# Peptides against a protein of PDB entry 3H8D: the designs that were tried, part 21

Target 1, 122 residues: chain A of PDB entry 3H8D
Amino acid sequence: DMKRQQRFFRIPFIRPADQYKDPQNKKKGWWYAHFDGPWIARQMELHPDKPPILLVAGKDDMEMCELNLEETGLTRKRGAEILPRQFEEIWERCGGIQYLQSAIESRQARPTYATAMLQNLL

## One batch from the design tools (peptide; aimed at target 1 R10 I11 I14 C65)

Design b2_p14_7_s3 (made by RFdiffusion4, then SolubleMPNN; from b2_p14_7, 8 letters changed)
Fold by OpenDDE base, seed 2:
Structure b2_p14_7_s3 (fold): chain B 122 residues (1-122), chain C 122 residues (1-122), chain A 14 residues (1-14)
Amino acid sequence: as target 1 above (122 residues)
Amino acid sequence: as target 1 above (122 residues)
Amino acid sequence: EPDQELVEELLRKE
């Protein structure tokens, strides 16, 4: 049901190898999530030293956050929630449209708000 | 259709009587809008010297922004777009739930995302 | 870092 709240989040992370280094030597990555209601629909990770990771529900369930939105605590973390465009701008730059489109065409994508919106675009 | 983008905006305004005063004497109000796709669904105005104004589509069309979202230029104004919670928190404080509920019960409210979400809550 | 702890949990599947 498209009545579900679409909520987007971003939190920074430090690579495990960098976590004990001096601050100037800690390279920051960014973890992004799109929740379609309580369920994650898309996940995206920006890394300082490797390609971005794009994940879509249905196809990449085993690699994505397994917590529902409530379990993540993201709604209670100040500054974590971002505007849809702040997610989509990065998603688009990283080839997310093609990634999700291919998942739909291969029948691997679970129907979500993201798949519905993409189908409207095409 | 609930596929429509829900977008929220807030911009400050100065009372006409204050617009030529020294900055310290200009009391700031806030204009809020919820757009359900291209159409305004809710409008809210916080004033420094009078009660908040709440407006809902269908009931208050003649008092609300008559421009569609594109015409407002709000999407192109940096800092104008706010998170849903930033709107809803104020809406709730101002009695917006009851205001919209009463509009629905009196059959004055145009169906919007806002009316649908309220009906889910009740 | 509170963000790091949360992300580590969220990324535990890696």
Scores: peptide ipSAE 0.056, ipTM 0.583, DockQ to the pose 0.468
OpenDDE base, seeds 1, 3, 4, 5: peptide ipSAE 0.060, 0.034, 0.058, 0.059; ipTM 0.576, 0.369, 0.329, 0.598; seeds 1, 4, 5 fail the geometry check

Design b2_p14_7_s4 (made by RFdiffusion4, then SolubleMPNN; from b2_p14_7, 7 letters changed)
Fold by OpenDDE base, seed 4:
Structure b2_p14_7_s4 (fold): chain B 122 residues (1-122), chain C 122 residues (1-122), chain A 14 residues (1-14)
Amino acid sequence: as target 1 above (122 residues)
Amino acid sequence: as target 1 above (122 residues)
Amino acid sequence: EPDTALVEELLAKR
C-alpha cells in the first residue's frame, strides 16, 4: 500500500490583491503538494508576508486540494514536478515534522506515506 | 447575445469497469457541463485514474453532449445544477483557461459566453 | 508570467 508512487509539485502564485499590479509589485508565494499515489498527503504554502501554511491529510482536508493528482493536471504542467528532497527540505524548515507528528498523536492524520515514514523515524 | 442564461451542471459517474463491483471498489468520476442558453459551451469530465477531459464548443463537438439543455433533463434532476463557481473552480484547476484560449487562437472554438469572458480577461 | 491559475484556484477556497 505504501508502495504507491510518491510525487511532488511546486507552483508559484501571486496574492489575489497583487494580481492586477505591476510585475514589480507582485509578491510571489509558492504552493507545494505531496501526492501519495493519486491522493494528496501533504500540502504547503509559502507566503511572502505571513507564516507558512502546513497541511496534512485527515487533519486539514477542508483546506487541501480536493482533486486527485490526475484531476489537477499538475503532472502535465511543465516545471511543476519537483524532486522529493525539494519538497522535504522546505517542509522540514517550516516545522513539518513536528506538525505531522502532532497530527498523528492527536489521531487527526490519515495514514499516508508521510505518516509511515515519520513513524519509522521516531 | 451573451445575455443568455448561464447554467452549470454536475453528475457523478462510475467507470464501466467498476459498475458491477462492490461500492468500495467503485471509483467515482464527475461529469460537468456549462450551457450558454440552450446550447452547451463547455464540458468537463473528471476521472479517478486518468487525466481530466476538457471540451469546448466548436472544437470538440463530436465528443460533447449533442442534446440541448431541455433535452438533457438536467434542469429537472435534483442536485445536478451547480453554481457557476463550482464549475469554474474545477475548470481552472484542470487547465481549462489555457485549453479554451488555445482553441480560440486556433480558430476552433465556437463563440460562446465562455470565449467572450476569456477574451475580456486577456 | 508563470501560470498561477491552478494554485490560485486551489487557494480560493481557503
Scores: peptide ipSAE 0.070, ipTM 0.311, DockQ to the pose 0.237
OpenDDE base, seeds 1, 2, 3, 5: peptide ipSAE 0.061, 0.068, 0.067, 0.067; ipTM 0.621, 0.600, 0.612, 0.460

Design b2_p14_8 (made by RFdiffusion4)
Pose (drawn by RFdiffusion4):
Formats: C-alpha cells, sequence, structure tokens
Structure b2_p14_8 (pose): chain A 119 residues (1-119), chain B 122 residues (1-122), chain P 14 residues (1-14)
C-alpha cells in the first residue's frame, strides 16, 4: 500500500567536532519510512546501548517529521537498501524488540509489524 | 507496487590486462542493469577505454544480457544492488534520457516501467 | 562513511 524507504546518517558526538580524526568515534542513525511516516528508528552509538524505536510505543522519542519535511530524499548518500537497514536491525535485537511491542499492544501497525506477524 | 518490481544492479569491473597491475593503475569500469520484474529494461556500461554502452529493451535485445533476474543470481551477490537514483544519475550523464526518448519515438522501445516513467515526466 | 552531525541532531531527540 505504501513505498518503503530507508535512510542512514553516520554521525559523530558533538563533543568530538574539534578533535583529530582518529579521536572521532562514529555512530549511525537509521530510519525506515512506511510511506510518509517513520515505522522504525535505530541508532548505533559508540558509547551507549543501541537505541531501537518503533512507531506507537516510541512516538515521543522518534523523529517527528514526515518523509518530505526531513529532506532525506534530497541528501546524497543518505538512502540505503532495505537489507542494509534489516541486517543492522536484526543484530541489535530488533526482531525481539518489535515482537515485544506487538504482544504488549504498544506497536502501531506498519509494514514492519505486518512483516513480523506474517512469518 | 510497479515500483517494487524495479531492481537495479551495478558490477564494477576491470579489463583482464589490468588484473595484476598496481591498484592505482587498475582502470575500472561499471556495468549496470535495471530489471523491470524478471526482465532487463535498461543495461548500461561505463568503460575505461571506449564509449559508454546504453541498451534498452526491444531495440537492443540482441546486445543485452539474456538472463532473467533469478537466473543471474544478482539478488544474491553482496553489494551488487543499488538504489534507482544510483542508476539514474549515470544513465542521465550518458545521454540515456535522449537515447530512451528516441527509441520511444521510433517505437523501438518495448513498453517497460522505464518508458512509462519517462512518459509521465513529459 | 562521512559523519553528518547537524543532520543527526536535527532528526533526533535529546
Amino acid sequence: KRQQRFFRIPFIRPADQYKDPQNKKKGWWYAHFDGPWIARQMELHPDKPPILLVAGKDDMEMCELNLEETGLTRKRGAEILPRQFEEIWERCGGIQYLQSAIESRQARPTYATAMLQNL
Amino acid sequence: as target 1 above (122 residues)
Amino acid sequence: EEPDLDMYLRLTRH
């Protein structure tokens, strides 16, 4: 029913902007858009646990801008294939995280919940 | 979900003559494919030593890869799949829009998602 | 991969 689009933004800590390149610890921010709305958000950090977020339970913590208002489709190198998102998501325990939110009635139905519920 | 049937692939390559040369002397080229479901709709090759090759379904059937998507194994090759814009950027810089527009005008281009996309643009 | 701190801070909650 809707186009699935995935994005990735590598980032460094704000405190690392003026250190030498070897001292800049990198992280990665990810987003799965189910149409205009984010279904899943994932953050890999070099200094704390991975942040896994799903539509519904985590609306307050997730990016609140829809796809067009982010400008992500306009940024070079930002969009990634579905497998590039799914591989990282699974290694972070994302399948169990989304399943737990589904069973406790905290998950908003999206293409992502439909995929986990099907298989 | 015609868009979901669209799949794009890129294979970097070198000539055999450059196989054992230093990495800086390996003149790379790129082979590309746009699959409209099981069949190649557009094929593109950037070569280090000759003009770029642009091929469209219908007009260029003899020159294109004859295998369908599953027969190629490309969906199983690591790093081969690219986003539509990664194909389109190169296709445009090669004159691919003019090449596809001409094939459509000469009615040589077989209707595909690619011809449908160029027509919605015009 | 080249980092983009401004884009990250704009799109994340703190």

Design b2_p14_8_s1 (made by RFdiffusion4, then SolubleMPNN; from b2_p14_8, 4 letters changed)
Fold by OpenDDE base, seed 2:
Structure b2_p14_8_s1 (fold): chain B 122 residues (1-122), chain C 122 residues (1-122), chain A 14 residues (1-14)
Amino acid sequence: as target 1 above (122 residues)
Amino acid sequence: as target 1 above (122 residues)
Amino acid sequence: EEPDLELYLRLTKF
């Protein structure tokens, strides 16, 4: 559905254990989200000390943000919204294409803009 | 100001490093918030491996939730809202009374329901 | 952008 607005967000996070450490010891992670309309389509987390986490709607609902876009407050947080390419570049580097493809092929993925786009490439 | 609704919330968190560990190794922390109307008055964090963190409006604004209550989505998260006593019990055990009192005396605390209540006790 | 622990915790499931 091309009617829905595609919006992408990124927020940094610091591990609770690092919150009060010296800045140099505060390793920052990044939380990414792709919203297809009001609902999340993809979620991604970059951690400073473990592999990236990739999540896709349908397959990973239990691990993904359960809030609709408006509920997240991301639209009201300055600097949170990013360009599509800023998401996709990281997504691709982390193997997101293959991850989503597998989710589609296994019929675990919920149809989203992301699934549609990938299917258009194949 | 007694007009404002006092609402309390608690959400769990797991350290990113523990996210994929066995459940027994996933030490859960707790994030607590007291909202005086739309704005946070007190914040508290219980960590499994470090001292509790106490934060009060005015003094600790830079470390506290910057979102108003509606922006947090906490009101829409099932199980997040807690009773006042559920917050206060932990707050008191963590030395929150003294912390807030000191913030008041140092004129660092922003007036909130919490400051008012404490001042009523003194 | 400065990290927001609360926001991260809210947006993630633990």
Scores: peptide ipSAE 0.387, ipTM 0.751, DockQ to the pose 0.526
OpenDDE base, seeds 1, 3, 4, 5: peptide ipSAE 0.376, 0.348, 0.387, 0.371; ipTM 0.725, 0.724, 0.753, 0.723; seed 4 fails the geometry check

Design b2_p14_8_s2 (made by RFdiffusion4, then SolubleMPNN; from b2_p14_8, 5 letters changed)
Fold by OpenDDE base, seed 2:
Structure b2_p14_8_s2 (fold): chain B 122 residues (1-122), chain C 122 residues (1-122), chain A 14 residues (1-14)
Amino acid sequence: as target 1 above (122 residues)
Amino acid sequence: as target 1 above (122 residues)
Amino acid sequence: EEPDLELYLRLSKF
């Protein structure tokens, strides 16, 4: 159902190996998540030196955050929540539409708000 | 007080740069935490290619996990919890006793189960 | 915002 609240989050990370390096050598990555109600629908990671990671519920459950939204603590992390467009803009740039589409077509994707919205566009 | 439950956790991490490399090139790090009741008392990080990181409450609060135990979700992470000795063995090998002792002597350490136990040994 | 290694590690699968 579309009654579930859609919430988006982003947190920066630095590689453990870079934690104590000079700031200029601490390349940030970004971890993104879309929660459809309490459960993650999409996850995305931007890395400083490797290709983006795209993950969708159903297909990539084993690689995605296993915690429900409340368990993540993201709702209590100041500055973690982002606007839908802030997620979607990056998602689209990373080829997320095609990735999710393929997951739907292959019947790997779990139905989520994201799958529904994509199907509305097609 | 010593009434608080002492719980120990370990989670692996792989450097983002190594995530998609061959397994032989995916050097794992390990993040360790000792919680004295709801709050972290000690934190430790093993890295594949840099010295271990040792952190103690009071002295290193700004570098340690800021979440209480429940907020970490570690209690809900299968395989994350470890035995006390599994933490202490590594802690000792990394020079944790001396590190904590120095923090106590310099009045930087917050009293924890760990500080109490160390003082019992001395 | 400052990076949170612990949070990232918690949220990531490894």
Scores: peptide ipSAE 0.362, ipTM 0.740, DockQ to the pose 0.550
OpenDDE base, seeds 1, 3, 4, 5: peptide ipSAE 0.355, 0.348, 0.359, 0.353; ipTM 0.734, 0.730, 0.742, 0.722; seeds 3, 4, 5 fail the geometry check

Design b2_p14_8_s3 (made by RFdiffusion4, then SolubleMPNN; from b2_p14_8, 5 letters changed)
Fold by OpenDDE base, seed 5:
Parts: C-alpha cells; structure tokens; sequence
Structure b2_p14_8_s3 (fold): chain B 122 residues (1-122), chain C 122 residues (1-122), chain A 14 residues (1-14)
C-alpha cells in the first residue's frame, strides 16, 4: 500500500575493534534505513574505510535489519529520524538508483515504495 | 532468582584494517555474552591480535551491553545463540574464573547466576 | 557499552 508511512533513519556506529579506543580514534560509520510502513525497504552503510554497502528488500534480506520499525527503537531515539531527501541524497551518491534498478530488472527486489518510485522515474 | 533462564550468545566482528580485505584475509574477533534472565551477567571479547577482554556485571557496567536481552535482538539472530559450555570453555581459558572471583572479593560484582555458581565451586 | 556499537550490533546482520 502506497499509503504506508515512509520514514528514514540514520545512526552512527563504532566498529567493534574501535570500541576500546579513545574517542578521537573511534572512527564512526553511518547506518541508514528506509522503512516502508513497518518494514525496511532499503538499508545503507557508510564506512570510514571501505565502500558503501547498499541493500534492498527482497534481494538482500539476509543482510538487512530483520526487526520491524517498532522493534528497532529508532522511533524512540532522538535525532535518529531524518528527512527523505537526507537519505536519498546519500543513496544517489552511492549509486543506489542503479543498484535498485538492477534488482528490479533481475526480479530480486521485493516491491516497496522505493521500487514504485524508481519505476515512476524511469 | 536462580530460576532465571541462562542464555549465551556469540557474534563475530572484523577488525577495521581487515574490513576491505578478501574473506580469507578478514581475521574475525568474537563477542560473547551471558544473559542471566533479561540482563547481561558476563561479556567477553576475543581479538585476533590483543588479549581477551573480560567484563562482569556490577564491576564493568559502563563497558558492557546496556540493553536487555530482547532489545539486543540476539534471540532473533540465527546462529548467535550458543551452548553454556561453549561460553564457559572460552571464559575459563581466558582467566574468567579468577577475574570474577576477584570482582566478588572486592565487592564490585553484582550478584548474578555467575557469581552464585562460582561461589558454589570455591 | 558504547551506544553506537550496541545499536549497530542490534540492527545489523553478522
């Protein structure tokens, strides 16, 4: 249902190997999520020392967040929620459009708000 | 309450310097947790290139997992849960008995299933 | 535990 609420979130993360280090030596990555209603549609990870990770529902379920939105606690974490464009700008820079397009064309993507919007654009 | 369910978990982590490497060159560390009911009692980290980290409730709260078991999502992560002996064998090899004993004697340890079992043994 | 690490562990697969 395209009437489902689209919500976007971003949180920083510290790598396990850096957890013991002084704050100045804890390089942060960023974890992004797009929820289409209660379930994740897209996930993205920005790492300080490796390429971005892009994940789309259907194709990458085994690697994506498996919790529903309420279970994540993201809605209760102040500062975690971001605007749609804040997600999309990074998604686009990381090649997310092509990634999702390929997943659709290969019939690996689960239909979501994201797939619908992309198909409207193309 | 000693009737609380004792559950044990293990998850891997990769060192920052190995994140970009081929799978064969990614040396994994391991994060271990013992939950006494809903709350963590012991935490342990095995690193490929430094000494193990041992943590016990009460003494090391600031460095340990602060989420209750359900909030961690560990119960929903396939392959994360391990048998008690799988935890204890590593704990013992790392000097965990002496570590917990010292925490008890210094009155730093919070009473848990782990402290009770150790006190029964000694 | 570092909240950023804890949250990452909760939300990601390994």
Amino acid sequence: as target 1 above (122 residues)
Amino acid sequence: as target 1 above (122 residues)
Amino acid sequence: MEPDLELYLRLTKF
Scores: peptide ipSAE 0.363, ipTM 0.733, DockQ to the pose 0.284
OpenDDE base, seeds 1, 2, 3, 4: peptide ipSAE 0.360, 0.363, 0.346, 0.362; ipTM 0.729, 0.731, 0.716, 0.733; seed 3 fails the geometry check

## One batch from the design tools (peptide; aimed at target 1 H47)

Design b2_p15_1 (made by RFdiffusion4)
Pose (drawn by RFdiffusion4):
Structure b2_p15_1 (pose): chain A 119 residues (1-119), chain B 122 residues (1-122), chain P 15 residues (1-15)
Amino acid sequence: KRQQRFFRIPFIRPADQYKDPQNKKKGWWYAHFDGPWIARQMELHPDKPPILLVAGKDDMEMCELNLEETGLTRKRGAEILPRQFEEIWERCGGIQYLQSAIESRQARPTYATAMLQNL
Amino acid sequence: as target 1 above (122 residues)
Amino acid sequence: ETEYKEYMLSLIMSS
């Protein structure tokens, strides 16, 4: 029913902007858009646990801008294939995280919940 | 979900003559494919030593890879799949829009998602 | 031309 689009933004801590390159610890931010709306958000950090977020339970914590208002389709190197998102998501315990949110009625139905519920 | 049937692939390559040369002397080329479902709709090759090769379905059937998507194993090859823009950027810089537009005008281009996309643009 | 196509096919179908 809707186009699935995935994005990745590598980042460094704000405190690391003026250190030498070898002292800049990298992280990665990810987003899965189910049409204009974000279904899953994932953040890999070098200094704290991975942040896994799903539509519904985590609306407050997730990026609130729809796909067009982010400009992500306009940024070079930002868009990634579905597997590049899914591989990282699974290694973070994302399948159990989305399943737990589904069973406790905290998950908004999206292409992501439909995929986990099917298989 | 015609868009979901669209799949794009890129294989970097070198000539056999450059196989054992220093990494800086390995003149790379790139082979590309746009699959419209099971069949190649566009094929593209950047070469280090000759003109780029642009191929479209219908007009260029003899020259294109004859295998369908499953027969190639490309969906199982790590790093081979690219986003549509990664194919389109190169296709455009090679004159691919003019190449596909001409094939459509000469009616040689078989209708595909690629010809449908160029027509919606015009 | 044939050698090139065989070579490229080998690259495409490799694991």

Design b2_p15_1_s1 (made by RFdiffusion4, then SolubleMPNN; from b2_p15_1, 11 letters changed)
Fold by OpenDDE base, seed 4:
Structure b2_p15_1_s1 (fold): chain B 122 residues (1-122), chain C 122 residues (1-122), chain A 15 residues (1-15)
Amino acid sequence: as target 1 above (122 residues)
Amino acid sequence: as target 1 above (122 residues)
Amino acid sequence: SAAEREYLLALMLAE
């Protein structure tokens, strides 16, 4: 249902190998998630030393967060929730439109708010 | 090469939904890993409320840790490394011998120290 | 793995 609440989150992560390094040697990445209601629709990972990772529901389920929104605890983490545009701007910059488009065309994408919006855009 | 260092690790995890609960309401699971040199050979997950998960290299690559040992930071995490028998005892109790045997027979298991040792046992 | 993802997420949330 497209009336589901669309919520977006961002949290920083430090590579496990860098966890015990001095602060100046810890390179921070960013983990992004778009939840269409209780379930994740898109995930995005920005890394300090490798290309961004884009993931879409249906195609990338095994690589994406398997927890529903409530299970993640993201709604209870201060500062984790972000505005839609804060997600979309990064998504667009990383080629997310093309990625999701390809997933739709290949019938790999699970229908979500994201797929519906993209189909309206094109 | 069977001369690779065999190292075993165990770390606790709390279900994300339980992260913000009172301590008495946080159920702890256990994540186990066997590394054959730099790469994971076996993984095992003990959960408080569902059956154990057993995973073997080759068959379950997409569900297993994708990081090499150094990338995990496990070697630098105090208390994470365990003795071989601490892993094997749990592995055996959870039916790991049968699980790996089936993976070998189905040609799904990637050759590792674990497959070699099992083949010696049978 | 699912457990790894869960653990990593928990670590990130704890920061």
Scores: peptide ipSAE 0.213, ipTM 0.625, DockQ to the pose 0.254
OpenDDE base, seeds 1, 2, 3, 5: peptide ipSAE 0.094, 0.205, 0.212, 0.207; ipTM 0.468, 0.606, 0.623, 0.617

Design b2_p15_1_s2 (made by RFdiffusion4, then SolubleMPNN; from b2_p15_1, 10 letters changed)
Fold by OpenDDE base, seed 4:
Structure b2_p15_1_s2 (fold): chain B 122 residues (1-122), chain C 122 residues (1-122), chain A 15 residues (1-15)
Amino acid sequence: as target 1 above (122 residues)
Amino acid sequence: as target 1 above (122 residues)
Amino acid sequence: DEEERRYLLALMLSE
């Protein structure tokens, strides 16, 4: 059902290797999630010193958040929710469109709002 | 520097699977942390239906709190701070001494107040 | 999983 609410979230994380360093030497990463209704559709992780990680439902389930949206508490975390474009801008810059497209072509992607939107765009 | 302040904290957590159940059917776990100055030295998690999780700095960094003490807000959470013995009693009952000892022997433990105290005790 | 647990704890503890 493409009537499901699309919600996007972002939270920071610190690399374990950096947590004991001085603040100026701590590199901050970012964890992004797109929820299509209660279930995650896309996940993205930005790192300061390695390539971004892009994950899509169906293909990467084992590496993605296994909690439903309510279970994450993200809806109750002040400052965690972001606008759709705030997610999509980073997603696109990281090659997310191509990544999802490939997952669709290989029949690895689970149908989500994201796959539907991409299939309409192309 | 073993002159750092040793502070201990405990907060409850609810399993994601139980958060939507009636209160009487929610099993409460407990999250414990030992901070050696600003940085976590030990972490412990008690669960109602599975073995306790014991974590020590150096060995288990990737599974432990990545925030410094101030970032956690624990010092500002009423009822979160506990006495050293309130932590140690549970730690000992859960086999924490042996766990930390093994981490020291395998050179996986980062030196902390906890490792120093244990090395003096043994 | 362990990664999920870490994220949850971070969320729980973060200001």
Scores: peptide ipSAE 0.228, ipTM 0.633, DockQ to the pose 0.234
OpenDDE base, seeds 1, 2, 3, 5: peptide ipSAE 0.226, 0.220, 0.232, 0.219; ipTM 0.632, 0.629, 0.639, 0.629; seeds 2, 3, 5 fail the geometry check

Design b2_p15_1_s3 (made by RFdiffusion4, then SolubleMPNN; from b2_p15_1, 8 letters changed)
Fold by OpenDDE base, seed 4:
Order: structure tokens, then C-alpha cells, then sequence
Structure b2_p15_1_s3 (fold): chain B 122 residues (1-122), chain C 122 residues (1-122), chain A 15 residues (1-15)
């Protein structure tokens, strides 16, 4: 059902290698998630020293969050939820449109709100 | 040091294949961890449609959590911590005693609280 | 556990 609520979240992280360094040498990354209803549709990870990681449901399930939205506690985590455009802006910049499109064409992507919106756009 | 605190945790997961199914067809798995002080001693995974996975420190390090307890955030995750018996009950049912014993006999298991307790029992 | 899964766990579980 395309009437499911679309919710987006972002959490900062410090990479393991930096965890025990002095603060000035810690570089922050960002974990992003798009939930189509209770289940994740897209995941994105920004890193300070390597290319961004883009993941889409169906294709990258094994690398994506396995918890439903409620189980993650993201809805209860202050400051975690972001606006759709805050996700999409970064997604687009990182080549997410092309990535998702390719996943659709290869029939790897499972249908989500994201796939539907992309197919409407193109 | 055998005086380390023994703490146990459980978190649910939904397999990717069930993610887009109707709720009645979604099957929940469970991830279990036993921490002997800051480091994991045993890990266990229950799945709805395949055998349980049992892992012990030393033998299965590459497949187990590499984060220390504090790094996992499990101590801050509401509902994640469980009682020792809640872990052990499932562990025993899944053949964990035999699995750990075999790991000890093969000299694959590193010493932990779990190995000590088993060796005391036998 | 793979590094990717580990830090994901950390992120999701952390408050």
C-alpha cells in the first residue's frame, strides 16, 4: 500500500578506527534510513574518507537494517528523524537515483514507495 | 578475571524475505549475546526456518560481534537485556552445552566464564 | 560479524 507513512532518520557515527583517538582526529559519518511504513526502503551511509554507501530494499537486504521501525527505537530517539528532503538531497547527490534505477532494471529492487516515485519521475 | 559481570542480551530481527509480506507471514528471529565483562563470550541466533546458530569465543570470533559491550549500546537499549536463565534455557535447548564442550576439547574456545562454568559442571 | 553489521548494530541500539 502506497499510503504507508514515509519516515526518514539520520544518526551520526564515529568510525571504529577513530573511536579512541583525540577528539580532533575523530571524523563523523552519517547513517540514513528511509522507512516505507514499518520497513526500510533505502539506506545510505556517508563516510569521511570513502565513497558513500547506497542500499535499496530487495537488492541489499542483507546489508540493511533488519529491524522494523518500531524495533529500532528511532521514532523515540530525539533528533533522529529528518525531513524527506533532507534525505533526498543527499541521496540525489550521491547518485541514489541512478542506483535505484539500476536495481529496478535488474529486477533486484523490491517495490517500495521509493521505486514507485522514481518510476513516476522517469 | 572470573569476577567480571555476566550480562545477556536479546534483540529481534526480521528476515529480508519476510519484510514485504503480510504481517501474519512475517517471522521473527532472535539474536542473543552473552558478555563476560566487556567482551562477548557466546552468541546465538534463532531463525524461524533454519537451524539455530551457536557461536563461542575463540572458535567463532570472526562470526561474532567484535564490539565491546559499551560500544554495542545494548546496555542502553530498552528491553534488550535479559536474565541469565533466559539465555541459558535457549542455549541448552539448542545444544549449546555440547557445542561449547566440543570447542573446549578441540582447544578452539578461549577461556571465558562460560567455559569455566561448563568445566565445573562436567 | 562483519564490520558493516557491527557498526549498524551500534548505531541502531545506541541512545
Amino acid sequence: as target 1 above (122 residues)
Amino acid sequence: as target 1 above (122 residues)
Amino acid sequence: MKEEREYLLKLILSE
Scores: peptide ipSAE 0.177, ipTM 0.584, DockQ to the pose 0.408
OpenDDE base, seeds 1, 2, 3, 5: peptide ipSAE 0.164, 0.166, 0.174, 0.175; ipTM 0.574, 0.569, 0.578, 0.583

Design b2_p15_1_s4 (made by RFdiffusion4, then SolubleMPNN; from b2_p15_1, 9 letters changed)
Fold by OpenDDE base, seed 3:
Structure b2_p15_1_s4 (fold): chain B 122 residues (1-122), chain C 122 residues (1-122), chain A 15 residues (1-15)
Amino acid sequence: as target 1 above (122 residues)
Amino acid sequence: as target 1 above (122 residues)
Amino acid sequence: MREEREYLLELMLSE
């Protein structure tokens, strides 16, 4: 349903290898999620020392968050929720449009709000 | 190389859904890992409300830890490292021998210390 | 690395 609530989240992460280092030596990454209603549709990770990770539902289920939105606790974490454009801007910069398009064409992407919006644009 | 250092780790986890609950309502699970030298060979998860998860290298790479041992920071986490038997006892109770055996027979298992030991027993 | 990613998520949320 296109009327499902679209919610976006971002949280910082520190690499496990840096967990016990001094604060100045902890490189920060960013974890992003797009939830189409209760279920994740897109996931993205920015790393300080390697390429971004892009993930889309259907294709990348084994690598994506398997919890529904309520189970994640993200809605209860102050400062985690972001605006749609705050997600989309980074998604686009990372090549997310092309990534999702390829997943649709290969019939790997599960239908979501994200796939519908992209197909509406093309 | 069979002379690679075999190291085992266990860490507790709380389900994300229980993250913000009172301590008495947080069900604890356990995450186990066997590292054959720098790389994970077996992974296991005990859950309070569902069956154990068993994973072996080669077959379950997409679901297993992708970090080398150093990258995980497990060796620097106090209380995380456990004795081999502390891992093996739980592995056996969960049917790990049969699981790994099937992975070897189906040619899905990557050769590790674990596969070598099992083949030595059979 | 679903389980690892879940673990990382838990760590991130706990910070």
Scores: peptide ipSAE 0.158, ipTM 0.567, DockQ to the pose 0.242
OpenDDE base, seeds 1, 2, 4, 5: peptide ipSAE 0.116, 0.122, 0.170, 0.145; ipTM 0.497, 0.537, 0.581, 0.565; seeds 4, 5 fail the geometry check

Design b2_p15_2 (made by RFdiffusion4)
Pose (drawn by RFdiffusion4):
Structure b2_p15_2 (pose): chain A 119 residues (1-119), chain B 122 residues (1-122), chain P 15 residues (1-15)
Amino acid sequence: KRQQRFFRIPFIRPADQYKDPQNKKKGWWYAHFDGPWIARQMELHPDKPPILLVAGKDDMEMCELNLEETGLTRKRGAEILPRQFEEIWERCGGIQYLQSAIESRQARPTYATAMLQNL
Amino acid sequence: as target 1 above (122 residues)
Amino acid sequence: SIDEYMKSKNYIPLD
């Protein structure tokens, strides 16, 4: 019913902007848009646990801008294939995280919940 | 979900003559494919030593890869799949819009998602 | 296969 689009933004800590390149610890931010709205958000950090977020339970913590208001479709190198998102998501325990939110009635139905519920 | 049937692939390549040269002397080219479901709709090749090759379904059937998407194994090759804009950017810089527009005007281009997209643009 | 197709074109695919 809607187009699935995935984005990735590598980032460094604000405290690392003026250190030498070898001292800049990298992280990655990810987003899965189910149409205009984010379904899943994922953050890999070099200094704390991975942040896994799903539509519904984590609306407050997730990016609140829809796809067009982010400008992500306009940023070069930002968009990634579905597997590039899914591989990282699975290695972070994302399948169990989304399943747990589904069973406890905390998950808003999206293409992502439909995929986990089907298989 | 005609857009979901669209799949794009890129294979970097070198000539056999450059196989054992230093990495800086390996003149790379790129082969590209746009699949409209099981069939190639557009094929594109950037070469280090000759003009770019642009091919469209219908007009260029003899020259294009004859295998369908599942027969190629491309969906199982790591790093081969690219986003539509990664194909389109190169296709445009090669004159692919003019090439596809001409094939449509000469009615040689077989209707595909690619011809449908160019027509919605015009 | 695509490897066979690339080989027939006298190309060396890069990973």

